# Ledger of designs, part 85: peptides against a protein of PDB entry 6RO1

Target 1, 216 residues: chain A of PDB entry 6RO1
Amino acid sequence: LGKEIEEYIHKPKYCLPFLQPGRLVKVKNEGDDFGWGVVVNFSKKSNVKPNSGELDPLYVVEVLLRCSKESLKNSATEAAKPAKPDEKGEMQVVPVLVHLLSAISSVRLYIPKDLRPVDNRQSVLKSIQEVQKRFPDGIPLLDPIDDMGIQDQGLKKVIQKVEAFEHRMYSHPLHNDPNLETVYTLCEKKAQIAIDIKSAKRELKKARTVLQMDEL

## One batch from the design tools (peptide; made by RFdiffusion4, then SolubleMPNN)

Design b2_p18_7_s1 (from b2_p18_7 with K1M L2K K10T K15E)
Fold by OpenDDE base, seed 1:
Structure b2_p18_7_s1 (fold): chain B 216 residues (1-216), chain A 18 residues (1-18)
Amino acid sequence: as target 1 above (216 residues)
Amino acid sequence: MKLGEVYKGTEVVEELYT
């Protein structure tokens, strides 16, 4: 259900108006979860569909993400990797395809004007951590209907199912519906297959520093 | 110091401070 909502919110037609500098966003790239990062800017790139010659615009968002130190060494040849849980990591500006945004926050941070100094980038990590302390139940998300203005009936049906499910879980915590575990397992398998297809496509296109530019 | 802003749609509804 959460993944079905993600499929709407990461669409350029919905999310672009909210990708202002300082916006908190989550970035996930296959098995690589970067967690919360901060939008620096976005750009529209011209792309030509290989089969039709039609213009298919690509949207790249530069996101300040907590990366592993290993990512710094290989930044010219390898995609950025998230910091390990026990690693301090370093905040880096990473070009990300918009469809890799797994969440968009209602929060925008004030960010330094110059992100070239490491200390300025690391100050943004402190700001993210401070916001996380202010929201112990999690950083607030943009509402896809009320905030993002998504009118899609498919999304409304997904939300209604989520709400009905949450209501049932909270009202009857002892009713493990065994049918739900099967649906989650099927959704996880489908997501894993989608990751495996994406990873196979990336192995073919290893030459670009943009996350998932190799799938284009 | 100013930390950030919380939005409803495109409107600021709350200011966050350090």
Scores: peptide ipSAE 0.628, ipTM 0.959, DockQ to the pose 0.869
Fold by OpenDDE base, seed 3:
Structure b2_p18_7_s1 (fold): chain B 216 residues (1-216), chain A 18 residues (1-18)
Amino acid sequence: as target 1 above (216 residues)
Amino acid sequence: MKLGEVYKGTEVVEELYT
């Protein structure tokens, strides 16, 4: 269900109006979870589908992400990697394909105008952490219907199922519905299969600085 | 200091301060 919602929100036709500078977004590249980052800008790149010659525009968002220090050394030839849980990491502006946005927040941060100095980039991490403290239940998300204006009936049906599921879960706290574990395990297996398919594609894609540019 | 803004749709509904 959550992944099905992601398949709508990361579509350029829905998310582009909300990718303003300072917007909080989550970035996931296959098995690499960068967590919350901040939009710096986005660009439309011309792309031509190899088989049809049809123009298929690529949307690249520059996102300030907490990256591992190791990934910085190879930033010209290797894709950025998320900071390990035990490391401080460094905030870097990473070009990301828009479909790698797993969430979009209702929050926009004020960001420094010049992100070239490391201290300015690291100040944004402090701002993210401050927002996380303000929202102990998690950084608020844009509502895909009410905020993003998505009218797709498929999405509405998914959301209704989520709401009905949440209502049942809260109304029956003692029902460890064995179906809940089955749905979670099926969702985890589907997520793992998606990670494995993506991981196999990553081994082919080690040479691009834009996250998932080689899946196109 | 200004930290950020919370939106509903495209409208600012809350200002966040440090």
Scores: peptide ipSAE 0.617, ipTM 0.957, DockQ to the pose 0.879
Fold by OpenDDE base, seed 4:
Structure b2_p18_7_s1 (fold): chain B 216 residues (1-216), chain A 18 residues (1-18)
Amino acid sequence: as target 1 above (216 residues)
Amino acid sequence: MKLGEVYKGTEVVEELYT
């Protein structure tokens, strides 16, 4: 259900009007979860579909993301990787294909005009962390209907199903089951292992300056 | 200092301060 909503939100026709500088966005590239970053700018690139010769415009958003320091050393020849959970990381401007945006926040940050200095980039991480403190239940999302103006009936049906599911889940007696934490921990461990395997397989793939550019 | 803004659609509904 959340993925089905994502399939609408990341479409350029819906999200581009909201990709202003300072907009908080989540970036996920397959197994690589960068978490919350900040939009710097976006660009439209002309692309030709390899099989049809049709013009398929690529939308690239530059997002300030917390990256692993190891990935930065090879940033000219390798795709950026997210900072490890226990790693401080470094904030870098990463060109990201728009379909890799997993969420868009209702929040826009004030950002430094010059992001070339490391200190200016790292100040944005502090701002993200401050916003996270202000919203303990999570950074607020743009409503796809009310905020983004998406009129698609398919999306409305998905949202109705999500709301009905959430209502049922939260009303279910098992929601407070202490065994739920154990199940979640096991699921997280399995997910992490799957991520690690997928990450290791990607280290064998070519130099990417834009996330997923070489998969198109 | 201004931290950011919270939007509803295209309208600012809240200002965030440090």
Scores: peptide ipSAE 0.621, ipTM 0.958, DockQ to the pose 0.865
Fold by OpenDDE base, seed 5:
Structure b2_p18_7_s1 (fold): chain B 216 residues (1-216), chain A 18 residues (1-18)
Amino acid sequence: as target 1 above (216 residues)
Amino acid sequence: MKLGEVYKGTEVVEELYT
């Protein structure tokens, strides 16, 4: 269910208006979970679908992410990796495809104007950690309907199922509700969006420094 | 100090301070 909502919120037509500097976002690249980062800026790149010649614009968001120091040494040739749980890591500005945004927060941080100094980037990590302390149940998310204005009936059905599932989990923690079948039909629509994401990923592979550019 | 802002849609509904 959460993954089905993700397939809507990371669509450029919905998320771009909310990718302002300071916006908290979650970034996930396959098995690599960067957790919460901060939007610095976004850009639209012209891209041409190799098979149709159609213009398929690529959207790249620069996100300040907690990266492993090991991955920084190879940053010219290798994609950034998330900091290990036991590692301090370093905050780096990473170019990220918008489809790698797993969540968008209602929170925007005040960020330093100059992110070139390491100390300024690390101050943003302290700000993220302070926000996490203020929200013990987790950093608040943008509501995809009320905040993002998504009118898609497929999303409304997903949310209704999530709410009904959550309500059932909270009201009856021991009842495995067998209505898993209706969750499967929503996973099929997710698969179609994942195909569109795979096509956009193939064309970005020319710039090895963007997350997921090497796996296509 | 100002930490950030919480939004509802495009409107600021809360200011976060350190």
Scores: peptide ipSAE 0.617, ipTM 0.957, DockQ to the pose 0.863

Design b2_p18_7_s2 (from b2_p18_7 with K1M K10T K15E)
Fold by OpenDDE base, seed 2:
Structure b2_p18_7_s2 (fold): chain B 216 residues (1-216), chain A 18 residues (1-18)
Amino acid sequence: as target 1 above (216 residues)
Amino acid sequence: MLLGEVYKGTEVVEELYT
């Protein structure tokens, strides 16, 4: 279910209006979980689908992410990697394909106007950590219907299933909905297939600075 | 100091301070 919701919220037609500077977003790239980052900017890039000749605009969001120190050395030739759990890491502005946004928060941070200084970038990490302290149950998400205005009937059905499941979990904590397990399993399978297709495409393409640009 | 803002849709519903 969460992954099904993600399939809607990361669509440019829905998320672009909410990708303002300072917006908190989660970035996940296959096995690489960057956690919460902050939107700096987004850009629309012209792209042509190789096989159809159709114009398929690429949406790249610049996200301030906590990266490993090794990512800094190889940033010109390799995709950014998340900071290790035991590492402080460094906040870097990473160009990310919009479909790698796994969550969009209702929170927008005030960010420094100049992110060139390391201290200014690291101050944003402190701000994220402060927000995380304010929300012990997790940073609040944009509601895909009420906040993002998504009218898709498929999403409404997914949300209704989530709400019905949550209601049943709270009312009957031992009641597993086999339909929900099936939906989760299907979502996991679909996500795994998508990862496998993406990984296979990455292996075929040259190193790029844009996160998952090689998969395009 | 103003840390950030919590939105409902496009409207600010809460201000976060440091």
Scores: peptide ipSAE 0.592, ipTM 0.953, DockQ to the pose 0.868
Fold by OpenDDE base, seed 4:
Structure b2_p18_7_s2 (fold): chain B 216 residues (1-216), chain A 18 residues (1-18)
Amino acid sequence: as target 1 above (216 residues)
Amino acid sequence: MLLGEVYKGTEVVEELYT
């Protein structure tokens, strides 16, 4: 269910209008979870399918991501890797295929005009961490229906299944189901996305709200 | 200092052709 929602939101036809500079996005590439990063820009690359000659445009978003310092040493030849849990990491602008976006926030950050200095990039990490402190239940997501305007009936059915599952999970004392862990991991991801959508709906009654940092 | 905004709007993003 969470993955099923992700399969809609990462489609260029739905997400591109929301990939403005400063938009918070979550990036995941296979086993590499970068967590929350910030959109810098995006580009459309013309790609021609080798066998059909059909235009298959590739969409690349440049995202400021927290990368491992170890991976940056090899950055000339190797893909950037996410920072380890105990690592501070370094913020780098990484080109990301749009389908690797696992979430899109309703939050947009103010970013420095020049991201070449390390200090300017690291200041954005402080801003992300400040947003995370303000949203202890998770960074608010764009609603795929209400905010992103996705009208797909498949998505509506997925959301209805998530809501019905959450209702059952809260109504039945889960104490006795032996498959609890596998159900919980799928349910936590589903419930977290549905809770994130619902919490986002509760906090974000306003179409636009200015977030101010407390005086550092 | 301004941190950012909650922004649900769509801006018409110009197609940047490289």
Scores: peptide ipSAE 0.327, ipTM 0.816, DockQ to the pose 0.330
Fold by OpenDDE base, seed 1:
Order: sequence, then C-alpha cells, then structure tokens
Structure b2_p18_7_s2 (fold): chain B 216 residues (1-216), chain A 18 residues (1-18)
Amino acid sequence: as target 1 above (216 residues)
Amino acid sequence: MLLGEVYKGTEVVEELYT
C-alpha cells in the first residue's frame, strides 16, 4: 500500500510543483535509505529513448543528503552512500532521479544560500533534526489528493484501502496487544532481510560480471 | 529564528521557529 502511493507521488507530473528549494524529501535508492534530505534545486535533462529515438526527459533533483564519509572519497567513481546509523556522516548535495523520492513533506526549510561550506550543509542537518523533534509521529507528508492534486482513480482506491485497513487495525480490541507489536516487528525484520538478500544477490551478480570480465 | 514553513498545497499554514 505505501509503495503503491510512492508510485504516484514520485511521478514528475505530480511532484515537480513541490520540489522547491528547502522542501523535505525522502530518498531511497534500492537498499540505500538516505532518510530525509532537503531539495536544493531540480532540472529537466534531455534524454532520448534508445529504441524509439523519442524524447524522454529525465528529471534530476539535487538533494542535500546525509552521506557516509567513504562516499566523499569515492565521489568521482561511486554513487553516494547513506551515512551509517552510528556515523555522523556529512551532508552533501546529491543529484537524484525524481523517481527515487519515496516521500515528499509538507515542510520546507530555510536553507543557507551558499552550501559550499561544510558548516552550512551541516546546519541543515541540525534543522532536519529539529523538525523531527517537532513531529514525534513523523515529519508530515504532502497529501497526494488535497495537497498534490492527484485525481487518479487508482490512487483514490489505494488510499481507501489504506484507510479501511487502518480503521480495522485501530478499532481492533487487541490493537494494544504486545503480541501484535511483536508480529509487526518480526514482519519488518523479515522485510529488511528480504531486501538485504536482494542487495547481496545483486552484488554477487556484479561480482560475477567482474569475474567474467577477468576470464575474457 | 525561522526554521521552516508547513504547507497545505501551495499555501503556508504554519511557521516553524527554532
């Protein structure tokens, strides 16, 4: 259900009007969750579909993200990586394809005009953390219908299913059952393990392609 | 200090301060 909503909100036709400087967004690239970052700017890139020669514009958003220090060293050759939970990390402006936005907040931050100084970028992390303290239940999201104006009937059906599920869950007499919370935690852990297995399989496939290149 | 703004659609509905 959440993923089905993401498939609507990250579409350029819906999200571009909301990608102003300072907008809080979540960025996820495969197994790499960057969490909340801040939009710096966006750009439309001309792209040509390889099979049809048709113009297929790519939308790239520059997002200030908390990155690992290792990703700083390899920035010329490797994609940015999220900071580890135990790492301080560094805020960096990362070019992100718009379809990698997993959430868009109703919040816009005031950001420094010059993001070249490390201290200015790190001040934005402090601002994100302050917003997170103000919203203990999570940073507020743009409503896809009321805020983003999405009229798609498929989305409306998804939302109705979410609301009906939430209503049933919260109205259940055992909603506060510690066993239910344990089941949810186990389901989340199982989902994370499934993601980790998929990432490891992709890395193994990449390693096999490198090994095959050394054998050719 | 002004931290940010909360929007409903394109309209500011709340100001966040530090």
Scores: peptide ipSAE 0.593, ipTM 0.953, DockQ to the pose 0.850
Fold by OpenDDE base, seed 3:
Structure b2_p18_7_s2 (fold): chain B 216 residues (1-216), chain A 18 residues (1-18)
Amino acid sequence: as target 1 above (216 residues)
Amino acid sequence: MLLGEVYKGTEVVEELYT
């Protein structure tokens, strides 16, 4: 269910109006979870589908992400990697395909105008951490219907199923069963794998473009 | 100092201060 919502929110037709500078976003690339980052800007790239000649524009968002120091050494040849949990890491501006956005926050941060100095980039990490302290239950998300204005009936049905499921979960006497989190994590992982296969097929076609941007 | 803003849709509904 959560992933089915992600399949809507990461679509350019829905998310682009909300990718303003300072917007908090989550970035995931396959097994790499960068967590919360901050939008710096976005760009539309011209792309032509090789088999149809159809224009399929690529949307690249520059996101300030907490990266491992090891990934910085090879930044010209290797994709950025998330900082390890116990690592301080370094905030870097990373070009990210818009479909790799796993969440979009209702929060926008004020960011330094010049992100070239490391101290300015690291100040944004402090700002993210301050927001996280203010929202102990998690950074607030944009509502896909009320905030993002998504009118898709498929999404409305997904949301209704989520709400009905959450209501049943919270009303169920076993809602505090630690095995329930495991079942949800497994159902999310299975739905995650199925969507990651369909997304990774589209994204292997498009991440071949980010990986092909590393080969260009 | 102003840390950020919380939005509902495109409207600011809350200001976050440091």
Scores: peptide ipSAE 0.579, ipTM 0.950, DockQ to the pose 0.874

Design b2_p18_7_s3 (from b2_p18_7, 7 letters changed)
Fold by OpenDDE base, seed 4:
Structure b2_p18_7_s3 (fold): chain B 216 residues (1-216), chain A 18 residues (1-18)
Amino acid sequence: as target 1 above (216 residues)
Amino acid sequence: MKLGDVYRGTELVEELYT
């Protein structure tokens, strides 16, 4: 259900108005979870679909993300990787396709005007951590309907299903229904398969986008 | 020091300070 909401939120027609500098966003890429980062800017790149000649604009958001130091050494040839949980990492400005945004926060940070110095980038990590402390239940999300103005009936139906499911989960005593673990495992497997299919489609699209970036 | 702002849509609803 959360993933179905993500499919609406990451659409350029809905999220672009909210991708201002300082906006907190989550970035996920093919199993790589970067966690919370900060929008620096976005750009629209003209892309022509090779098979149809149709204009398919690519939206790239520059996001300040906590990256592994190992991935930075190979930054010319390899995609940035998220910092390991036990790693300090380094904040880097990473170009991210808009569809890789998994969440958008209602929070906008004040960020340094110059992000070229490492210290300025690392100060933003401290700011993210401070916001996380202020919101122990999690950094607040933009509401897809109330904040983002998404009027899509499909999304409204998804939200209604989420609310009905949550109501059922809270109203039924969690009987140790051994089927709940099986349903969770099946939901996790289905979620993983959906991630893997989406990942494979994204890899195919990335291989195409990297090929297009190497031609620039 | 100002940390950030919290929005509802485009409306500023809270200011975060350190």
Scores: peptide ipSAE 0.590, ipTM 0.954, DockQ to the pose 0.854
Fold by OpenDDE base, seed 5:
Structure b2_p18_7_s3 (fold): chain B 216 residues (1-216), chain A 18 residues (1-18)
Amino acid sequence: as target 1 above (216 residues)
Amino acid sequence: MKLGDVYRGTELVEELYT
C-alpha cells in the first residue's frame, strides 16, 4: 500500500508544485535508502525516448542528502551512496530523478542561502534531526488527496484500503488478516512505469551523476 | 530561531522554532 501511494506522489504531474526549496523529501534508490533530505531546487531536462523519438521530459530534483564520505567523489560513473548507520556522513547536494522520491513532507525547512560551505550543509542535517525530534511518530507527510490534490480514482481506492487496513490493525492484532497478501500484489504492477524513465537517465548521467534506479 | 514551516497544501498552518 505504501508503495502504491508512492507511485502516485512521485509523478511530476503531482509532486512538482511541492518541490520548493527546503521541502523535506525521502529518497530511495533501489537498496539505497538515503532517508530524509531537503529539496534545493528542481529542473526539467529535455529527453528523447530512444525508441519513438518522442520528447519525454526528465525531471531532476537537487536534494541535500546524507551521503557516505566514501562516495564523495561523485564521478560520472559512481552515484552517491547513503551514509552507513555508524558513519556521520556528509550532507551533499545530489541530483535525483523525481521518481526516486519515496515521500514528501508537509514540512519546509529554512536552509542557508549558500550551501557551498560544508558547515552550512551540515547545519541542515541538524535541522532535519531537530524536526525529527519534534515529530516522534515520524515527520508528517503531505496528504496525496487533501494536500497534493490528486484526483486519481486508483489512488483513492488505495487510500481507502490503507485506511481500512489501518483501522483493522488498530482494532484487531495484525496476525490474523489474510487480506495483507492482496495489498502486496497491487504494489508490483505500478513499478513498471519507473522502467521507462531509465532510458532517459543515461543521457543525463553523461553530464552529471544522477541518482537513478539501475536496470533490473 | 525559525526552523521551518508546516503546510497543508499550499497553506501555512504551523511555524517551527528552535
Scores: peptide ipSAE 0.567, ipTM 0.950, DockQ to the pose 0.862
Fold by OpenDDE base, seed 2:
Structure b2_p18_7_s3 (fold): chain B 216 residues (1-216), chain A 18 residues (1-18)
Amino acid sequence: as target 1 above (216 residues)
Amino acid sequence: MKLGDVYRGTELVEELYT
């Protein structure tokens, strides 16, 4: 269910209005969970769909993420890696494909104007940690319907299922609702997005190492 | 010190301070 909501919220047509500097976002790339980061900016890249020749813009968001120190050494050739749990890590501005945003927060942080100094970047980590302390149940998310204005009937159905599931969990903890499977039909839209991403990756690789889903 | 802002949609609903 959460993954299905994610398939909507990470679409540029929905999320771009909310990707202002300071916006808290979660970034996940396959097995690499960066957790909460902060939007610095976003850019539109021209991309051409391989099959139609149609212009399909790729959106790259620069996100300040807690990265491993090892990933910094290889940053010229390898994708950034999240800091290990026991590692302090270092906050780095990482170019991220918008579809790798797993969550978007209602919170926007005040960030330093100059993120070139390490101390300024690390101050943002302290700010994230402070926000996490203020929200012990988790950093608040944008509501995809009420906040993001998503009118897609597929999403509304997903939300209704989530609400029904939550209601059932609270009312009857033992019901495995088998209706989780109808959740997977929204994955077909993911396949089309994945194809569009593959072509777009080629253009972006020319300029910067971008955090992207590796094609499984 | 101002930490951040909480939004509903585009509306500011809360200010966070350190």
Scores: peptide ipSAE 0.580, ipTM 0.951, DockQ to the pose 0.848
Fold by OpenDDE base, seed 3:
Structure b2_p18_7_s3 (fold): chain B 216 residues (1-216), chain A 18 residues (1-18)
Amino acid sequence: as target 1 above (216 residues)
Amino acid sequence: MKLGDVYRGTELVEELYT
């Protein structure tokens, strides 16, 4: 269900109006979860479909992400990697395909005008961490219907199913059913397998500096 | 200091301060 919602929100026709500088977004590239980052800018690239000659615009968003220091050394040849949980990492501006946005927050941060100095980039990480402290239940998301204005009936049906599921989960507190953990674990395993298959395909396509440019 | 802004759609609904 969450993945089905993601398939709507990452579409350029819905998310582009909300990709202003300072917008908090989650970036996920297959197996690589960068967590929360901050939009710096976005650009529309001309793309031509190889088989039809049709113009299919490519949208690239520059996102300030916490990256592994190891990945930065090879940034010219390899895609950025997320910092390990135990690693401090470094905040870097990473060009990301818009469809890699897994979530969009209702929050927009104030960011430094010049992100070339490392201290300015690292200050944004402190700001993200401060927002996370203000929202202990998680950084607030844009509502896909009320905030993003998505009118798609398929999405409305997905949301209704989520709400009905949540209502059932909260109304029956005794269903700490080990079967729910099993269903979550199976869903997580299936998601992980899908991630691993995609990751294996990416290892073959590592020649592009833009995240997932090789899937195009 | 101002940390950020919270929006509903395009409407500013809250200001976050440090």
Scores: peptide ipSAE 0.577, ipTM 0.952, DockQ to the pose 0.886

Design b2_p18_7_s4 (from b2_p18_7, 5 letters changed)
Fold by OpenDDE base, seed 1:
Structure b2_p18_7_s4 (fold): chain B 216 residues (1-216), chain A 18 residues (1-18)
Amino acid sequence: as target 1 above (216 residues)
Amino acid sequence: MKLGDVYKGTEVVEELYT
């Protein structure tokens, strides 16, 4: 279910309109989870399918990601690697194929105009960490239907299955099946994420209103 | 982090389709 939703969200036809500078995105490349980063820019690259000669445009998003210091030393020869758990790491602008975006947040950050200074890049990490503190249950995601406007019937069916499952879980809390508890814990996490997204959307709306009041 | 450092932006950027 979660992976099926990701397969829709990372499609260029759906996500490109939301890849504005400052957008929080989660990047995962195979075994490498970079976690949350910030969109800096995106570009369309001309690509030709090797077998058909057909134009297959590649979409590359430049994402400010927390990278290992080792990746910085080897950046000329090796792909960027995520910072180790115990490592501070360094924020670097990394070109990422759009299909490697595992999540897109409803949150955008104000980013420094000049990301060349290390301190400016590291300030964005502090901002990400502050957002994470404000959303203990997870950074709010874009809603694929309500926010992203995806009309795909396959996605709607996936969401309906999730909602129907959530409703059944809340309606029948008393099935002490231990296999249900694992599914319940996963779905409580999802339902909590959905509640937190709704709460987060409200808090962001309030924060914007407060900012407008402080500018008056 | 000031409250102003974070905002919700779901607006489509039209320039992305050009």
Scores: peptide ipSAE 0.034, ipTM 0.606, DockQ to the pose 0.184; fails the geometry check
Fold by OpenDDE base, seed 5:
Structure b2_p18_7_s4 (fold): chain B 216 residues (1-216), chain A 18 residues (1-18)
Amino acid sequence: as target 1 above (216 residues)
Amino acid sequence: MKLGDVYKGTEVVEELYT
């Protein structure tokens, strides 16, 4: 369910209007969960699909993320890695493809005008931590219907299922309803299958691109 | 952190539609 909502929210046509400087966003890349970061800016890059010659614009958002200090030493060749739970890390501006945004908050921060000094970047981490303290139940999300204006009927059906599930969970806290575990397991399995299908489609697309390079 | 360092802003950035 949450992953199905994510598939709508991270689409450029829905999220780009809300990627203002200071917007809190959650970034996940494969196994790397960076947690909450702050939008600095975004850019549109012209991309041409290799197979069709069609324009497929890539959207890149620069996000201030808590990175491992070790990953920053090799920054010329290695992708940034999230800070370990036990390390302080360092806030770094990381270019992120928009589809790697796993959540968008209703909260925005006022950020320093100059993010070149390390102290200015680390001040933003203190601000994120203060927001987390103010929201003990979690940082509030943009409402995909009320805030983002998404009219998709598929999304509305997903939200209705989430709300019905949450209502059952909160109304019967003492009933180990075996159906709740079954629904959780089914939702996790569906979410895993959707990831596996998306990964398989991406590998198939890569394999097709390699085959076309050998024919040139 | 000052109360003014955080705000809720859901307004659309118009520059994306030009």
Scores: peptide ipSAE 0.031, ipTM 0.623, DockQ to the pose 0.177
Fold by OpenDDE base, seed 3:
Structure b2_p18_7_s4 (fold): chain B 216 residues (1-216), chain A 18 residues (1-18)
Amino acid sequence: as target 1 above (216 residues)
Amino acid sequence: MKLGDVYKGTEVVEELYT
């Protein structure tokens, strides 16, 4: 289910409008999890399918990622690797194929105009870490339907299955393990907070639409 | 130090004050 949602959100036709500079994104390449990074820019690359001659454009997003210092020494010959949990690492601008974006946040950061100085890049890491502290339950995601406007019926069915599964998981009297009630209460609070954020976003969007109509 | 303004994709600019 979560992976099926990811298969929609990383599609260029859906995610490109949200890849503005400063957007928080997660990058994962096979076994390499870079965690949260920040979009710097994206570009369309010309590509031709070898068998059909059809134009199949590749989208490359430049993302500030926390990389291992070892991977930076070999950057000319080897792909960047994520920093180990115990190392400081270094923030680097890494070109990433858009389909390697595992999550897109509703949060955007201001980034320094000049990312050549290491201190400017490392300041962005401090900003990400501060956002993570403010969101202990995880950095908020873009809603694929309400925020990203995805109209795909397949995605709507996946979301309905997730919601029905969550509802069943909450409605199943899982046996009297007192730890489960605490997890459920936390999950319900998280779900309610997500609903409240979603409702507040909708009301703010309505209020702004009204303000824009009153200014016309 | 002012951590840069966090723009929520819904245009709520939350200034992340450190």
Scores: peptide ipSAE 0.027, ipTM 0.593, DockQ to the pose 0.351; fails the geometry check
Fold by OpenDDE base, seed 2:
Structure b2_p18_7_s4 (fold): chain B 216 residues (1-216), chain A 18 residues (1-18)
Amino acid sequence: as target 1 above (216 residues)
Amino acid sequence: MKLGDVYKGTEVVEELYT
């Protein structure tokens, strides 16, 4: 289910409008989980499929990622590797294929204009850590339907299955919990708070769009 | 081609300043 949603989100036709500088994205390459990074820029590379001659453009996103210091020494010959859990690591701009984006956040950060200085790159790590502190339950994701505007019926069916599974997961373990009503009320309140945050974000978005139009 | 500029006008759900 989560992987099936990912297969839609990482498609260039859906994600490119949301890959603005400062967008938080999660990067995973096989066994290497870089965690949350920040979009710096993206580029389209012309690619020709070797067997069909069809133009299959590759999209490369430059993401500021926390890398191991060892991987930086070998960066000319080896792919960047994620920082170990116990190391500070170093924030580096890494070119990533768009299909390696495992998640896209609703959060966009202001980033320094010059990312050449190490201190400027490390300041972005502090900002990511601040976002993580503000969202203890995890960094908020873009909604594929409401935020990304994906109209694909396959995705809608996957989301409905996830919602039905979540509803069953919340309903089944709770059937024997004497605090079921309190947990349901808390889950409904959390869901309602999530809806209210989403509505408030939409209103704030409308208000900011109006403010930007009044300042022009 | 750097396409980042093409999408500068796209809406942000949440923006945090450093």
Scores: peptide ipSAE 0.021, ipTM 0.585, DockQ to the pose 0.048

